# Ledger of designs, part 30: peptides against a protein of PDB entry 1EBD

Target 1, 138 residues: chain A of PDB entry 1EBD
Amino acid sequence: KASYEGKVAAEAIAGHPSAVDYVAIPAVVFSDPECASVGYFEQQAKDEGIDVIAAKFPFAANGRALALNDTDGFLKLVVRKEDGVIIGAQIIGPNASDMIAELGLAIEAGMTAEDIALTIHAHPTLGEIAMEAAEVAL

## One batch from the design tools (peptide; aimed at target 1 V23 V85 E108)

Design b2_p23_3_s4 (made by RFdiffusion4, then SolubleMPNN; from b2_p23_3, 16 letters changed)
Fold by OpenDDE base, seed 2:
Structure b2_p23_3_s4 (fold): chain B 138 residues (1-138), chain A 23 residues (1-23)
Amino acid sequence: as target 1 above (138 residues)
Amino acid sequence: MEELEERLERLRRNREELKALRA
């Protein structure tokens, strides 16, 4: 967030059109396992009266995670029921800090769970977990 | 399949709604 805002400020100072106009900012904790989040948590959405689907998929069910012998954790997508729009995501597991970027992009762009589900992910990768969670949300 | 233009319109609409939601 600070880096992004710094870039926007630098561009503005340089005379380039730029503004802080984002929907969601990712947060990462580089623990073991890593933790990452972007957008709404399930309970936050519910507290605001948003009807959501929380789609969860475990690392233990992912081929790459198994191959790496690192299967702790899960990915959770928070999807608005009325239209399937992704409004949040949480990841606990290996490479969560990088995996959150795809979901941040999806949320920022206004994508649905279906958009991710219909996106081909390389096999075998940890990134497939996002696709699997999206399929659960459908 | 969804046409590119239709998809872009949907995404833009969704983004604006999300911005309003988080405001």
Scores: peptide ipSAE 0.409, ipTM 0.872, DockQ to the pose 0.804
OpenDDE base, seeds 1, 3, 4, 5: peptide ipSAE 0.401, 0.108, 0.390, 0.080; ipTM 0.870, 0.662, 0.866, 0.654

Design b2_p23_4 (made by RFdiffusion4)
Pose (drawn by RFdiffusion4):
Structure b2_p23_4 (pose): chain A 138 residues (1-138), chain P 23 residues (1-23)
Amino acid sequence: as target 1 above (138 residues)
Amino acid sequence: SAHAEEIIEKAEEHWPTRAERRV
C-alpha cells in the first residue's frame, strides 16, 4: 500500500493524472498454516448488503497437499451471486501467500468463477485448488 | 506458465470495464 501510493504521489506531482485505484490488497500471515486474504470475507460481503455465495474447497482433497503431508487448510471464494464476479478470497494452507496472487489478479480485473474454472491449472499443484473451488462455485 | 498467461490475458480483457464490475 505504501509503495503504490509512493508512485501515485510522484506521478501526480509531475502532472500525470495519477490516482489511487485498486479494488483490493492481499494480506498474508506467515503462521504455521500460512494464510492469505483479499477482497471481502463472506460476512463482510453480506453485511455490506451484497448477495454473495461462498465456495469452500479443502486441501485434504488436493493431491499435492497430500504429498506435502499438510492437509489442514482450505480455499474460499466469495462470489457476487448476481453476476458470478469474485470479490473476495481466503486461503489457509501451504503456500497460501503465493496462491493468493491468482485470486487477487482475478478480483482486481473483475473476473468470474467461470473465468477461473475454465482456466486449466497445473496438476498436481496447490494453485489448482482455485480451479476446483470455482468449479464448486459454479 | 500457460495458466498464468491465460489468467493475464483474461484479466486484460476485463481491464477496460473493471470499474463497472466493482462493488

Design b2_p23_4_s1 (made by RFdiffusion4, then SolubleMPNN; from b2_p23_4, 11 letters changed)
Fold by OpenDDE base, seed 1:
Structure b2_p23_4_s1 (fold): chain B 138 residues (1-138), chain A 23 residues (1-23)
Amino acid sequence: as target 1 above (138 residues)
Amino acid sequence: SAARQALLEKAAERAPVRAELRV
């Protein structure tokens, strides 16, 4: 957030048109395992009266995580039921701090679980877990 | 919150684009 706002400010000072147009701010904790979140938590959506699917997939079922011997945790997608739009994501596990960026992009773009499920992810990668969680939401 | 509302509105705005991409 602060870095992005600083960039927009620098562009404005330089006389170039720029705007802040973001809706999902990532939060990261560099623990072991790492924790990352963007958008809604499941309970926050429920508290606001949004009917959601919480689609969860474990790193223990991810081929890359197995190969790395780092299988703790999961990815969770928070998907609005009415239209399948992804409104939040949480990752606890390997490389969560970097992997959250894909889901931040998906949320900012207003993508659905179907959009991620239909996106080819490289095999074997940790990132495939986003596709697997998206398939759970369908 | 205003930010969360903006997220939902932005998602709704892009629904036609997503529909076009799936055709």
Scores: peptide ipSAE 0.073, ipTM 0.607, DockQ to the pose 0.057
OpenDDE base, seeds 2, 3, 4, 5: peptide ipSAE 0.028, 0.033, 0.070, 0.052; ipTM 0.577, 0.581, 0.606, 0.610

Design b2_p23_4_s2 (made by RFdiffusion4, then SolubleMPNN; from b2_p23_4, 10 letters changed)
Fold by OpenDDE base, seed 4:
Formats: structure tokens, sequence, C-alpha cells
Structure b2_p23_4_s2 (fold): chain B 138 residues (1-138), chain A 23 residues (1-23)
């Protein structure tokens, strides 16, 4: 956040129009397991009257997580029902701090769950969980 | 919300590209 806000400030000082998009700013807690979030939480979206699908996939079903014996937690996609657009994501589990970046990109670009589901992820990786959760949202 | 509207705009702008990539 601070680095991103610093870039926006620098652009503003340079006379270029820039704005902070708080929707795509990640939050990370480097706990064990790690926690990461970007965009809307499911309840937050509901409280704002956004009809959402919460698509959840557990690390216990991810091949890389199994191989690492680190299967605690899940990835959750918050998907707007109207158009399948990803509006939020939460990850609790291994490498959540890095994996959230893919979903931040997806949200910033206005991507759908289908866009992620149709993206080939390397096998076996923790990142495949994003594809799996996206498939749940279809 | 304003955030939801912005996401909808981004989605609309990308829709032609998504369509092209999937055909």
Amino acid sequence: as target 1 above (138 residues)
Amino acid sequence: SAAAEELRKKAAERAPVRKELRV
C-alpha cells in the first residue's frame, strides 16, 4: 500500500492524473499459515448489496500443498454473480503472500472467474488453487 | 458501490478482448 501510494503521489507531483485504486490493494499477514486478501470480502460485498458467489477451494486438495505437507487453509474467490467478475479474494495457506498478486491483477483488470479457470497453471503448483477456485465459481 | 461500478467499467472495457481470446 505505502509503495503504491508513493507512486501515485509521485505521478501527481509530476502533473499526471493518478488515483489510488483501493479495490486492488492487497493486505498480507505473514503468519503461519499466511493470510492474504485483496478486494471485497464476501460479507462486505453482501453488506453493500452486491450479489456474489463465494468460491472456495481447500489446499488439502492441491497437489503441491499435499507434496509439501502444508495443506491448511483455502483460497476463496468473491465473484459478482451478474457477470462473473472477480471482486475479491482471500487466501489462508502456504505462499498466500505471493499468490494474492495473481488475484490482485485479475481484479484490477476486471477479469472473470472464467478467465482464471481457462488460464493454464503449472503443475504441480500452489497457484493451481486459483484455477480450481475459479472453476468452482463457474 | 463506487468500487463495484469501477469494476464493472473495467470488465466492460476488457469484454471485447476476452471474447477474442476465447474464439
Scores: peptide ipSAE 0.027, ipTM 0.501, DockQ to the pose 0.077
OpenDDE base, seeds 1, 2, 3, 5: peptide ipSAE 0.017, 0.019, 0.017, 0.010; ipTM 0.455, 0.511, 0.460, 0.415

Design b2_p23_4_s3 (made by RFdiffusion4, then SolubleMPNN; from b2_p23_4, 9 letters changed)
Fold by OpenDDE base, seed 2:
Structure b2_p23_4_s3 (fold): chain B 138 residues (1-138), chain A 23 residues (1-23)
Amino acid sequence: as target 1 above (138 residues)
Amino acid sequence: SAAREELLRKAAERAPVRAERRV
């Protein structure tokens, strides 16, 4: 956020038209396990009257997490029921701080759970958990 | 919110691309 807003400010100071045009800001806690979030939490969506699916997949079911002996936590997608659009994501687990970027991209692009489910993820990787959670939301 | 409206706009623009992938 701060670096992006700094870029917009630098462009404005240079006399170029610029605007802040993001939908979601990622939040990360570099703990063990890491915690990351982008967009809506399930309860925030419900409080705004959005009917959502909370699709959850555990790291304990991910082949790479098992191979690393680091299986704590899960990925959760917050998906609008009406059209399958992803409006939020939360990750607690290994590499959450980097993995949240894929989901941030998906939200900013207005993608659906189907778009992620139909994206080939390398095997075996932690990133496959995003595809698995997306399949749960279908 | 403005962010929600922008998300819905982007989702609508992406809908034709999704439809092509389902065929």
Scores: peptide ipSAE 0.116, ipTM 0.676, DockQ to the pose 0.076
OpenDDE base, seeds 1, 3, 4, 5: peptide ipSAE 0.076, 0.060, 0.030, 0.030; ipTM 0.664, 0.615, 0.579, 0.590

Design b2_p23_4_s4 (made by RFdiffusion4, then SolubleMPNN; from b2_p23_4, 11 letters changed)
Fold by OpenDDE base, seed 3:
Structure b2_p23_4_s4 (fold): chain B 138 residues (1-138), chain A 23 residues (1-23)
Amino acid sequence: as target 1 above (138 residues)
Amino acid sequence: SAAQAALLAKAAERAPVRAERRV
């Protein structure tokens, strides 16, 4: 957020056309395990009256996480039931700080869980967990 | 919030594209 808003402000001061066009602001904590979030939390969506599916997949079931001996945590997708649109994501686990960017892109583009589930991820990678969680939401 | 409203608006704008993809 702050870095992006700083770029937009600098461009505006320089007389360049610029706009604030973000809808999902990532938050990261570089703890062990790492924590990352973008868009809605499940409870936040419920408090606003949005009917959601919380699709969760554990790193303990991910082949790359097993090979790294780093299997703590999970990925959670917050998916609107009406149309399968992804409105939020949370990751607790290995490489969460980088992996949240794919989900931020999916939310900004208005993608569904089906769009992620039908995207081929490289094997074996930690990133496959996004595809697995998307399949849980179908 | 304004950001939440914008998120839901972008998701709605993509609805025609999703419909075309499913055909």
Scores: peptide ipSAE 0.231, ipTM 0.772, DockQ to the pose 0.058
OpenDDE base, seeds 1, 2, 4, 5: peptide ipSAE 0.120, 0.069, 0.176, 0.167; ipTM 0.724, 0.635, 0.743, 0.754

Design b2_p23_5 (made by RFdiffusion4)
Pose (drawn by RFdiffusion4):
Structure b2_p23_5 (pose): chain A 138 residues (1-138), chain P 23 residues (1-23)
Amino acid sequence: as target 1 above (138 residues)
Amino acid sequence: PAHMEALAAKAAERTAADKERAR
């Protein structure tokens, strides 16, 4: 957040019609099962007065997570029911800090669960859980 | 990764209205 604004400030000073414009910022916590979040939590979304569905997919089902032998965790997609647009995501489990980038890019650009579900992911990887979660969302 | 490249290509085609819906 600080670095982004740093650029916006210098650009505005120079005359560039720069402004602060992002839909979300990811936050990561390096706990044992590292966790990452972006966008709305399922509860924040409905408290905001938004009809949102949530899809939750477990690492226990993913093959790479079994190989890593760390199966405690999940990925959650908070999706606007009215248009399938993803507005928040939460990952708890190995490499959540890296997996968060995909869901983050999706939120910033206003993509849908289908956009992600129709994207072929690597197998066997953890990043693909997002694929399977969006499939669940659909 | 290929899926990141695909999503990035999709993001490049997105409009301001698409982004607005994600707020």

Design b2_p23_5_s1 (made by RFdiffusion4, then SolubleMPNN; from b2_p23_5, 7 letters changed)
Fold by OpenDDE base, seed 2:
Structure b2_p23_5_s1 (fold): chain B 138 residues (1-138), chain A 23 residues (1-23)
Amino acid sequence: as target 1 above (138 residues)
Amino acid sequence: SSAMEALRAKAAKATAADRERAR
């Protein structure tokens, strides 16, 4: 957040209009388990009148999480029902702070749940949970 | 490509095994 705000401020000073889009800015808490979020929460989308699918997949069903003996939590995708576009993601679990970057990229690129579901992830990885949650959204 | 299809099938099989272990 602060680094992004600093870039926006620098660009504004340089005479390039830029806006801080806080929806696209990830938030991370380095707790155990880690927590990360980017884009809309399910309730925020609903409060704005966006019809969404909240697709959730648990770390307990991920082979890498099992191998690490760190299976607490889940990944959630917030998917706009009209077009399948990913508009938010939340992760509570191992490596959430790094895993949120893939989903931030997907949101910024305007990707759908189908795009992520069709992306091959290496096995076994924690990242496979993004593909699994995307498949739940279909 | 056949290689991509093989990777997709391998990934799907591995994921299915993970799901089965979690039940």
Scores: peptide ipSAE 0.155, ipTM 0.737, DockQ to the pose 0.032
OpenDDE base, seeds 1, 3, 4, 5: peptide ipSAE 0.018, 0.030, 0.017, 0.024; ipTM 0.444, 0.471, 0.347, 0.554

Design b2_p23_5_s2 (made by RFdiffusion4, then SolubleMPNN; from b2_p23_5, 9 letters changed)
Fold by OpenDDE base, seed 1:
Structure b2_p23_5_s2 (fold): chain B 138 residues (1-138), chain A 23 residues (1-23)
Amino acid sequence: as target 1 above (138 residues)
Amino acid sequence: SAAMEVLKEKAAKATAEDRERAR
């Protein structure tokens, strides 16, 4: 089990999630701004022949980020066009290291961009950016 | 990872661009 988890983690971190061992393993860099990723990158999905929508929303348009004076970066959702399922997410910006967990959950659950878009997020919060990016994908 | 390094590079670029726009 540990070896399997380690392999999956290594593959995910290396940007090679296998179709048979796909687990939404987050990768985080605690830089300023923070960086976080889970699941597919847009180019990785394309390289595997997956037709995707890359839905991007900037923190500069997020009310909480503005209030915090921390508006650098964006959230990107990688959405499979065929069924709207979220297969990856990247966050560069405030609280990215924690915010990636919501998207990891969504990916593991096989949620769509619509599911996230229809999930009410409190206002104003950084978390709203996930909803906003999901709306871009619709 | 290479993918994460690309992400960090994108972050640095985004930060620089956002700061320039804010000036």
Scores: peptide ipSAE 0.119, ipTM 0.690, DockQ to the pose 0.022
OpenDDE base, seeds 2, 3, 4, 5: peptide ipSAE 0.090, 0.072, 0.094, 0.088; ipTM 0.662, 0.646, 0.665, 0.671

Design b2_p23_5_s3 (made by RFdiffusion4, then SolubleMPNN; from b2_p23_5, 8 letters changed)
Fold by OpenDDE base, seed 5:
Structure b2_p23_5_s3 (fold): chain B 138 residues (1-138), chain A 23 residues (1-23)
Amino acid sequence: as target 1 above (138 residues)
Amino acid sequence: SAAMEELLAKAAKATEADRERAR
């Protein structure tokens, strides 16, 4: 967060147009399990009148998480029903603090659940859980 | 679980604080 805001400020001082999108800024809690979020939560989207799909996939069904014996938690995608665009993501589980970056990129780029579902992830990896959750949203 | 809901609530609060700075 601080680095992102600092970059925008530096670009503005240099005379370049830049904007801060706080929807795409991740929040991380370094707990056990880790927790990370970017964009909308499901209830926040509903409170704003956005019709959403909340697609959830558990780490207990992820091959890498099983191999690591670290299967607590899940990934949730918040997908706008109108166009399939990912507007939020939450992760509770192994490597959540780093895994949120992929989903932050997807939200910033305006990607759909289909875009993530069609992106091949290496097997077996924790990252496959994003692909699996995206498939649930289809 | 209740523990996972607490972690999500912490993340939600952090995100809300960031959005309030944009208002």
Scores: peptide ipSAE 0.129, ipTM 0.679, DockQ to the pose 0.036
OpenDDE base, seeds 1, 2, 3, 4: peptide ipSAE 0.030, 0.104, 0.071, 0.110; ipTM 0.561, 0.667, 0.620, 0.665

Design b2_p23_5_s4 (made by RFdiffusion4, then SolubleMPNN; from b2_p23_5, 8 letters changed)
Fold by OpenDDE base, seed 5:
Structure b2_p23_5_s4 (fold): chain B 138 residues (1-138), chain A 23 residues (1-23)
Amino acid sequence: as target 1 above (138 residues)
Amino acid sequence: SAAMEALKEKAAKATEADRERAR
């Protein structure tokens, strides 16, 4: 957050005004398993009257997680039903702290679950779980 | 190449197996 706000301020001073969008600000807890979140939680979206799909995929099903013997947790996408836009994501599991960056990018860019589902991920990788959760949202 | 297509097919089958494990 602070780094992003600082960048926006610097860009404004340089004559390139930018807006601070808090939707795509990640939060990370370096626990075991790691926890990461960006954008809306499902309940937050519902409390604001946004009709959402919560799509989950477990690490226990991911080929890379199995190969690493680290299969605890899941990835969740929060997808707005009106247009399929990803408005939030939560990850509990291996490498969640780094994996959240892809989803932060997707939210900032206004991408849909279809955009992620159609993005080819290398096999086997932990990143495939984002693609699989996106497929669940379709 | 034929080798690349074989790798893609193998990856696709493995991804489907992951989906089956998720059910």
Scores: peptide ipSAE 0.220, ipTM 0.764, DockQ to the pose 0.033
OpenDDE base, seeds 1, 2, 3, 4: peptide ipSAE 0.016, 0.043, 0.037, 0.065; ipTM 0.432, 0.624, 0.621, 0.646; seed 2 fails the geometry check

Design b2_p23_6 (made by RFdiffusion4)
Pose (drawn by RFdiffusion4):
Structure b2_p23_6 (pose): chain A 138 residues (1-138), chain P 23 residues (1-23)
Amino acid sequence: as target 1 above (138 residues)
Amino acid sequence: SLATPRSAAVRAAAMAAIKDLAA
């Protein structure tokens, strides 16, 4: 957040019509099962007055997570029911800090569960859980 | 802010980056 604004400030000073414009910022916590979040939590969304569905997919079902032998965790997609647009995501499990980037790019650009679900992911990887979760969302 | 479809160019760039990550 600080670095982004740093650029916006210098550009505004120079005359560039720069402004602060992002839909979300990811936050990561390096706990044992590292966790990452971006966008709205399922509760924040409905408290905001938004009809959102949430899809939750477990690492226990992913093959790479079994190989890593760390199966405690999940990925959650908070999706606007009215248009399938993803507005928040939460990952708890190995490499959540890296996996969060994909869901983040999707939120910032305004993509849908289908956009992600129709994207072929690597197998066997953890990042593909997002694919399976969006499939659940659909 | 709530997510809404950005311009076609922004979405295309974002999807390309997503596909790189998904590979």

Design b2_p23_6_s1 (made by RFdiffusion4, then SolubleMPNN; from b2_p23_6, 11 letters changed)
Fold by OpenDDE base, seed 5:
Structure b2_p23_6_s1 (fold): chain B 138 residues (1-138), chain A 23 residues (1-23)
Amino acid sequence: as target 1 above (138 residues)
Amino acid sequence: ALPVPASEEERAAALARIRELAA
């Protein structure tokens, strides 16, 4: 957050004014299991009057997680119903702290659940769970 | 510069909060 705000400030003083957009600022807790979030939580979206689909997929159904014997948790996508755009994501589980970056990128780029669902993810990887959750949202 | 729990209680609280919000 501070680094991002610093970039915005640097751009502004250099003659390129820009606003800080906190939507895609990730939050990570390095715990066991790891926790990560970016963008809207489901209830936050609802409180703002956004009609959303909450799409969850458990690590217990992910091949790599099973192989690692680390299957606690899930990935959740918060998808705006009207256009399928991903506006939030939460991950509780293995490697959540690193995996959140893909979803932060997706949110910042305005990608849809369909975009993620159609993105090839290597098999077997933890990252496949993003694709699986995206398919749930379709 | 991302947060790390300072105690087991803080870890548990953080997990509970995230799980609650993400449920």
Scores: peptide ipSAE 0.100, ipTM 0.591, DockQ to the pose 0.025
OpenDDE base, seeds 1, 2, 3, 4: peptide ipSAE 0.032, 0.097, 0.040, 0.031; ipTM 0.525, 0.576, 0.559, 0.518

Design b2_p23_6_s2 (made by RFdiffusion4, then SolubleMPNN; from b2_p23_6, 12 letters changed)
Fold by OpenDDE base, seed 3:
Order: C-alpha cells, then structure tokens, then sequence
Structure b2_p23_6_s2 (fold): chain B 138 residues (1-138), chain A 23 residues (1-23)
C-alpha cells in the first residue's frame, strides 16, 4: 500500500496525473496457515448493497494440497451477481501469501469468474483452487 | 502501509478476524 501510494505521489509530482485505487490492495498474514485477502469481503459488499455470490472451495479437495499433506483452509471468491465480475477474494491455506497475486490481478483487470474458470491451471498445483472456486461461482 | 504482526499472538488475532470475515 505504501509503495503504491508513493508511486502515485511521485507521478503526480512529475506532472503525470494518477489515481489511487485501493480496491485490489492485498493484505497478508504470515501465519500457519497463511491468510490473504484482496478487495471486498462478502459482508462488506452486502453492507454496501452489492448483490454478490460467495464461491468457496476447500484445499482438502485440491490434489496438490493433499500431496503436501497441507489441506487446512479454503479459497473464497466474492463475485458481483449482476455481471460476474470478481470484486474480492480471501485465501486461508498453503501459499496464500503468493496465490493472492493472481486474484489481485483479476480484480484490477475487471475479470469475471468465467475468465478464471476458463484459464487452464497446471495439474496438480495449489493454483488450481482458484479455477475450482471460479467454477462454483458460475 | 500494511503491517505484519510481529508476535504469534497478534498473528493469531489477525488470522481469527480474517477467518470470521471470510466465513
């Protein structure tokens, strides 16, 4: 967050107008299991009157997580019902701190759950869980 | 800026909060 704000400020000082967008700034807790979040939580969206689908998929059903014997947690997508756009994501589980970047990119780009569902993820990988959760949202 | 909790206790508290919000 601080680095992003600094970049915007530097660009403004250099005469290049830029806007700060806080929608896709990630938050990470390096706990065991790791936690990561970006964009809206489901309840935050509801409190603002946004009709959303909450799509959750457990690491216990992910092949790579099973192979690693590290299956605690889940990935959750918060999807706006009107157009299927991903507006938030939370991950609790293995490699959450790195995996959140894909979803931050998706939110910044205005991608839909369908976009993620149709993106091929290597098998078996932890990253497949994003695709699986996206399929739940369809 | 985003701060990372330095202690196990604060990390556990943050984890619990995220779990609650993500439930």
Amino acid sequence: as target 1 above (138 residues)
Amino acid sequence: MLSVPASEERRAEALARIRELAA
Scores: peptide ipSAE 0.155, ipTM 0.654, DockQ to the pose 0.027
OpenDDE base, seeds 1, 2, 4, 5: peptide ipSAE 0.138, 0.093, 0.106, 0.057; ipTM 0.642, 0.608, 0.649, 0.591

Design b2_p23_6_s3 (made by RFdiffusion4, then SolubleMPNN; from b2_p23_6, 12 letters changed)
Fold by OpenDDE base, seed 1:
Structure b2_p23_6_s3 (fold): chain B 138 residues (1-138), chain A 23 residues (1-23)
Amino acid sequence: as target 1 above (138 residues)
Amino acid sequence: ALSVPASEEVRQEALEKIKELAA
């Protein structure tokens, strides 16, 4: 792969510990590798007193990433322990800028890690990594 | 919306910040 320039876009997110839906605006860095985040970071949640599970899954274990020879990075889900609701997600790796949309939707809808884990993803795709990370959070 | 210039310095700074927070 090769380095590339890209526009950095970020917007404020909003939420609170007891909420099941969030205002989750993604932040994206079009770098090599791409970086994307939506909702809470793990430490941010902890600082606010939210007990969370941080579930990581590496692109090195994703079939599509291997096929693309682009396996750097990971997907991280930040899951509230109390109810299993996804409150944040970070992706560093291939196509992170587009993949973050699925997680943004999940957060806005108040979905749980179980919801994502039970969602069948097309094979082989980079998006399967979200399902894998969700399984880690169970 | 917060738009940041697509300069190398700004991009690199944002990249490192996200990596740090996501690690």
Scores: peptide ipSAE 0.048, ipTM 0.586, DockQ to the pose 0.030
OpenDDE base, seeds 2, 3, 4, 5: peptide ipSAE 0.037, 0.033, 0.032, 0.019; ipTM 0.570, 0.580, 0.582, 0.459

Design b2_p23_6_s4 (made by RFdiffusion4, then SolubleMPNN; from b2_p23_6, 9 letters changed)
Fold by OpenDDE base, seed 2:
Structure b2_p23_6_s4 (fold): chain B 138 residues (1-138), chain A 23 residues (1-23)
Amino acid sequence: as target 1 above (138 residues)
Amino acid sequence: ALSKPASEEKRAAAMARIKELAA
């Protein structure tokens, strides 16, 4: 399964500024694979002087993704180092368009990576990738 | 297809919340 379309879409939403920037608002590109983002991108946070951890976990290591034979892409959490608060998330992969909602909620609620890491996700699900990425950020 | 963005006002509010979040 080719990931070229998803890569191009992700680059467009991540690295190409427009007249009106909606970084904090969920953005979804319905490509194959899907791309979704909410909150800060890693570089955007750095440009604003925020010291962040970018925690990345691949769908290739997710049990449900393997079972679905749909393992392209990853989830990335952008976590503020000072207090562990999640300030951004990007997903490229299966069901990204729906999965981004959980992370949007986490950001709005001021949750930390630890909060997500300690939240049990059903097994096996694509959603477990959020928990795994959060654990990477600890 | 691309999702529809919210208003600039909502964006600004969201960014303000993110920047002001505490552990």
Scores: peptide ipSAE 0.029, ipTM 0.457, DockQ to the pose 0.067
OpenDDE base, seeds 1, 3, 4, 5: peptide ipSAE 0.020, 0.017, 0.031, 0.013; ipTM 0.492, 0.373, 0.419, 0.307; seeds 3, 4 fail the geometry check

Design b2_p23_7 (made by RFdiffusion4)
Pose (drawn by RFdiffusion4):
Structure b2_p23_7 (pose): chain A 138 residues (1-138), chain P 23 residues (1-23)
Amino acid sequence: as target 1 above (138 residues)
Amino acid sequence: PAPKVRSAAERAAAMDAIKALAA
């Protein structure tokens, strides 16, 4: 957040019509099962008055997570029911800090669960859980 | 921040980045 604004400030000073414009910023916590979040939590979304569905997919079902032998965790997609647009995501489990980038890019650009679900992911990887979760969302 | 749907070009660039990560 600080670095982004740093650029916006200098550009505005120079005359560039720069402004602060992002839909979300990811936050990561390096706990044992590292966690990452971006966008709305399922509760914040409905408290905001939004009809959102949530898809939750477990690492216990992913093959790479079994190989890593760390199966405690999940990925959650908060999806606007009215248009399938993803507005928040939460990952708890190995490499959540890295997996969060994909869901983050999707939120910033305004992509749908289908956009992600129709994207072929690597197998066997953790990042593909997002694929399976969006499939659940659909 | 309010949710936004970005322009087609910005979405396409983002999808390319997503596909790179998903590879």

Design b2_p23_7_s1 (made by RFdiffusion4, then SolubleMPNN; from b2_p23_7, 10 letters changed)
Fold by OpenDDE base, seed 3:
Formats: sequence, C-alpha cells, structure tokens
Structure b2_p23_7_s1 (fold): chain B 138 residues (1-138), chain A 23 residues (1-23)
Amino acid sequence: as target 1 above (138 residues)
Amino acid sequence: AAVRVASEEERAAALERIRALAA
C-alpha cells in the first residue's frame, strides 16, 4: 500500500546522515487552556508546497473532557496527503503539554494517521482525542 | 519535505503561531 511505501521512505530518511536534523521539537505554552505544537503547522506545510490534510477534533466531543467539565479547544493533525504520514500536530486544551509527546513520537517514527487510528487508547481518556483526530484524516 | 530541527528563531515564531490559534 501507499502507506507502506511512505513508512519505508520515512525510515530511509531517518537513516540518512542528515538524520541529526530529523527531530520534531515541541513547543508548549502553559496557559489556560494549555497550548502545544510539534512539527509543521498547516499553513507552514502549504507554504513549502506540501499537500496536506488538516484533521481537527474538539475536546467538546471527548468523553473524559466532558466528565472533567474541561472541554475548550481541539487537537489538529497535519497529515501529508500523498502517503498519510503525520508531519505536525497542535493541541489547545486540557493536558496539551503532556499529550503532545505521543504525537511527537509518532512524527519521529514516521507514523501515519492510520497507525494512530488503529492504536487502542484507554477509555475514557483525554488521549483518545488523538485517535479521533486520526480517524478524521482517513 | 520532512520535519527537521527548528532554529531558535523558528521555535519562537512557532510559539507565536500557537498563541494566535488560541486567541
């Protein structure tokens, strides 16, 4: 499948001498709500000529967020359209500063939206929102 | 293109973009 070819390509890039530069650096703002980002922003990718899907899911639709009465914000995945590889993520909402780590790992590993969508997340948790956003990208 | 290490300048700009999204 195309996703398999994308994974192989990502692995090849990670093994190249320039791999020293292949690090997704997270950024966090400990505001209320918290904000976190890793990798590409949607517009940043478009400016570089990358065709992307922006997959967005709101905390208002997350079971744990509802239970906590803390439903402001959303998670956005920036997914390269040609192979489904995740190249960026932004979170505005509860526990964003910690939740960004999962997506940082996914980007570093060259994972696709499908990989996240097929990963079982505990229920009910805030972390489920990553899976939900990944499903939107499919 | 692929994800790469950001400079301090790029990191600072990213933080501003995050704040703009939260506004």
Scores: peptide ipSAE 0.035, ipTM 0.607, DockQ to the pose 0.068
OpenDDE base, seeds 1, 2, 4, 5: peptide ipSAE 0.028, 0.027, 0.026, 0.021; ipTM 0.614, 0.539, 0.574, 0.466

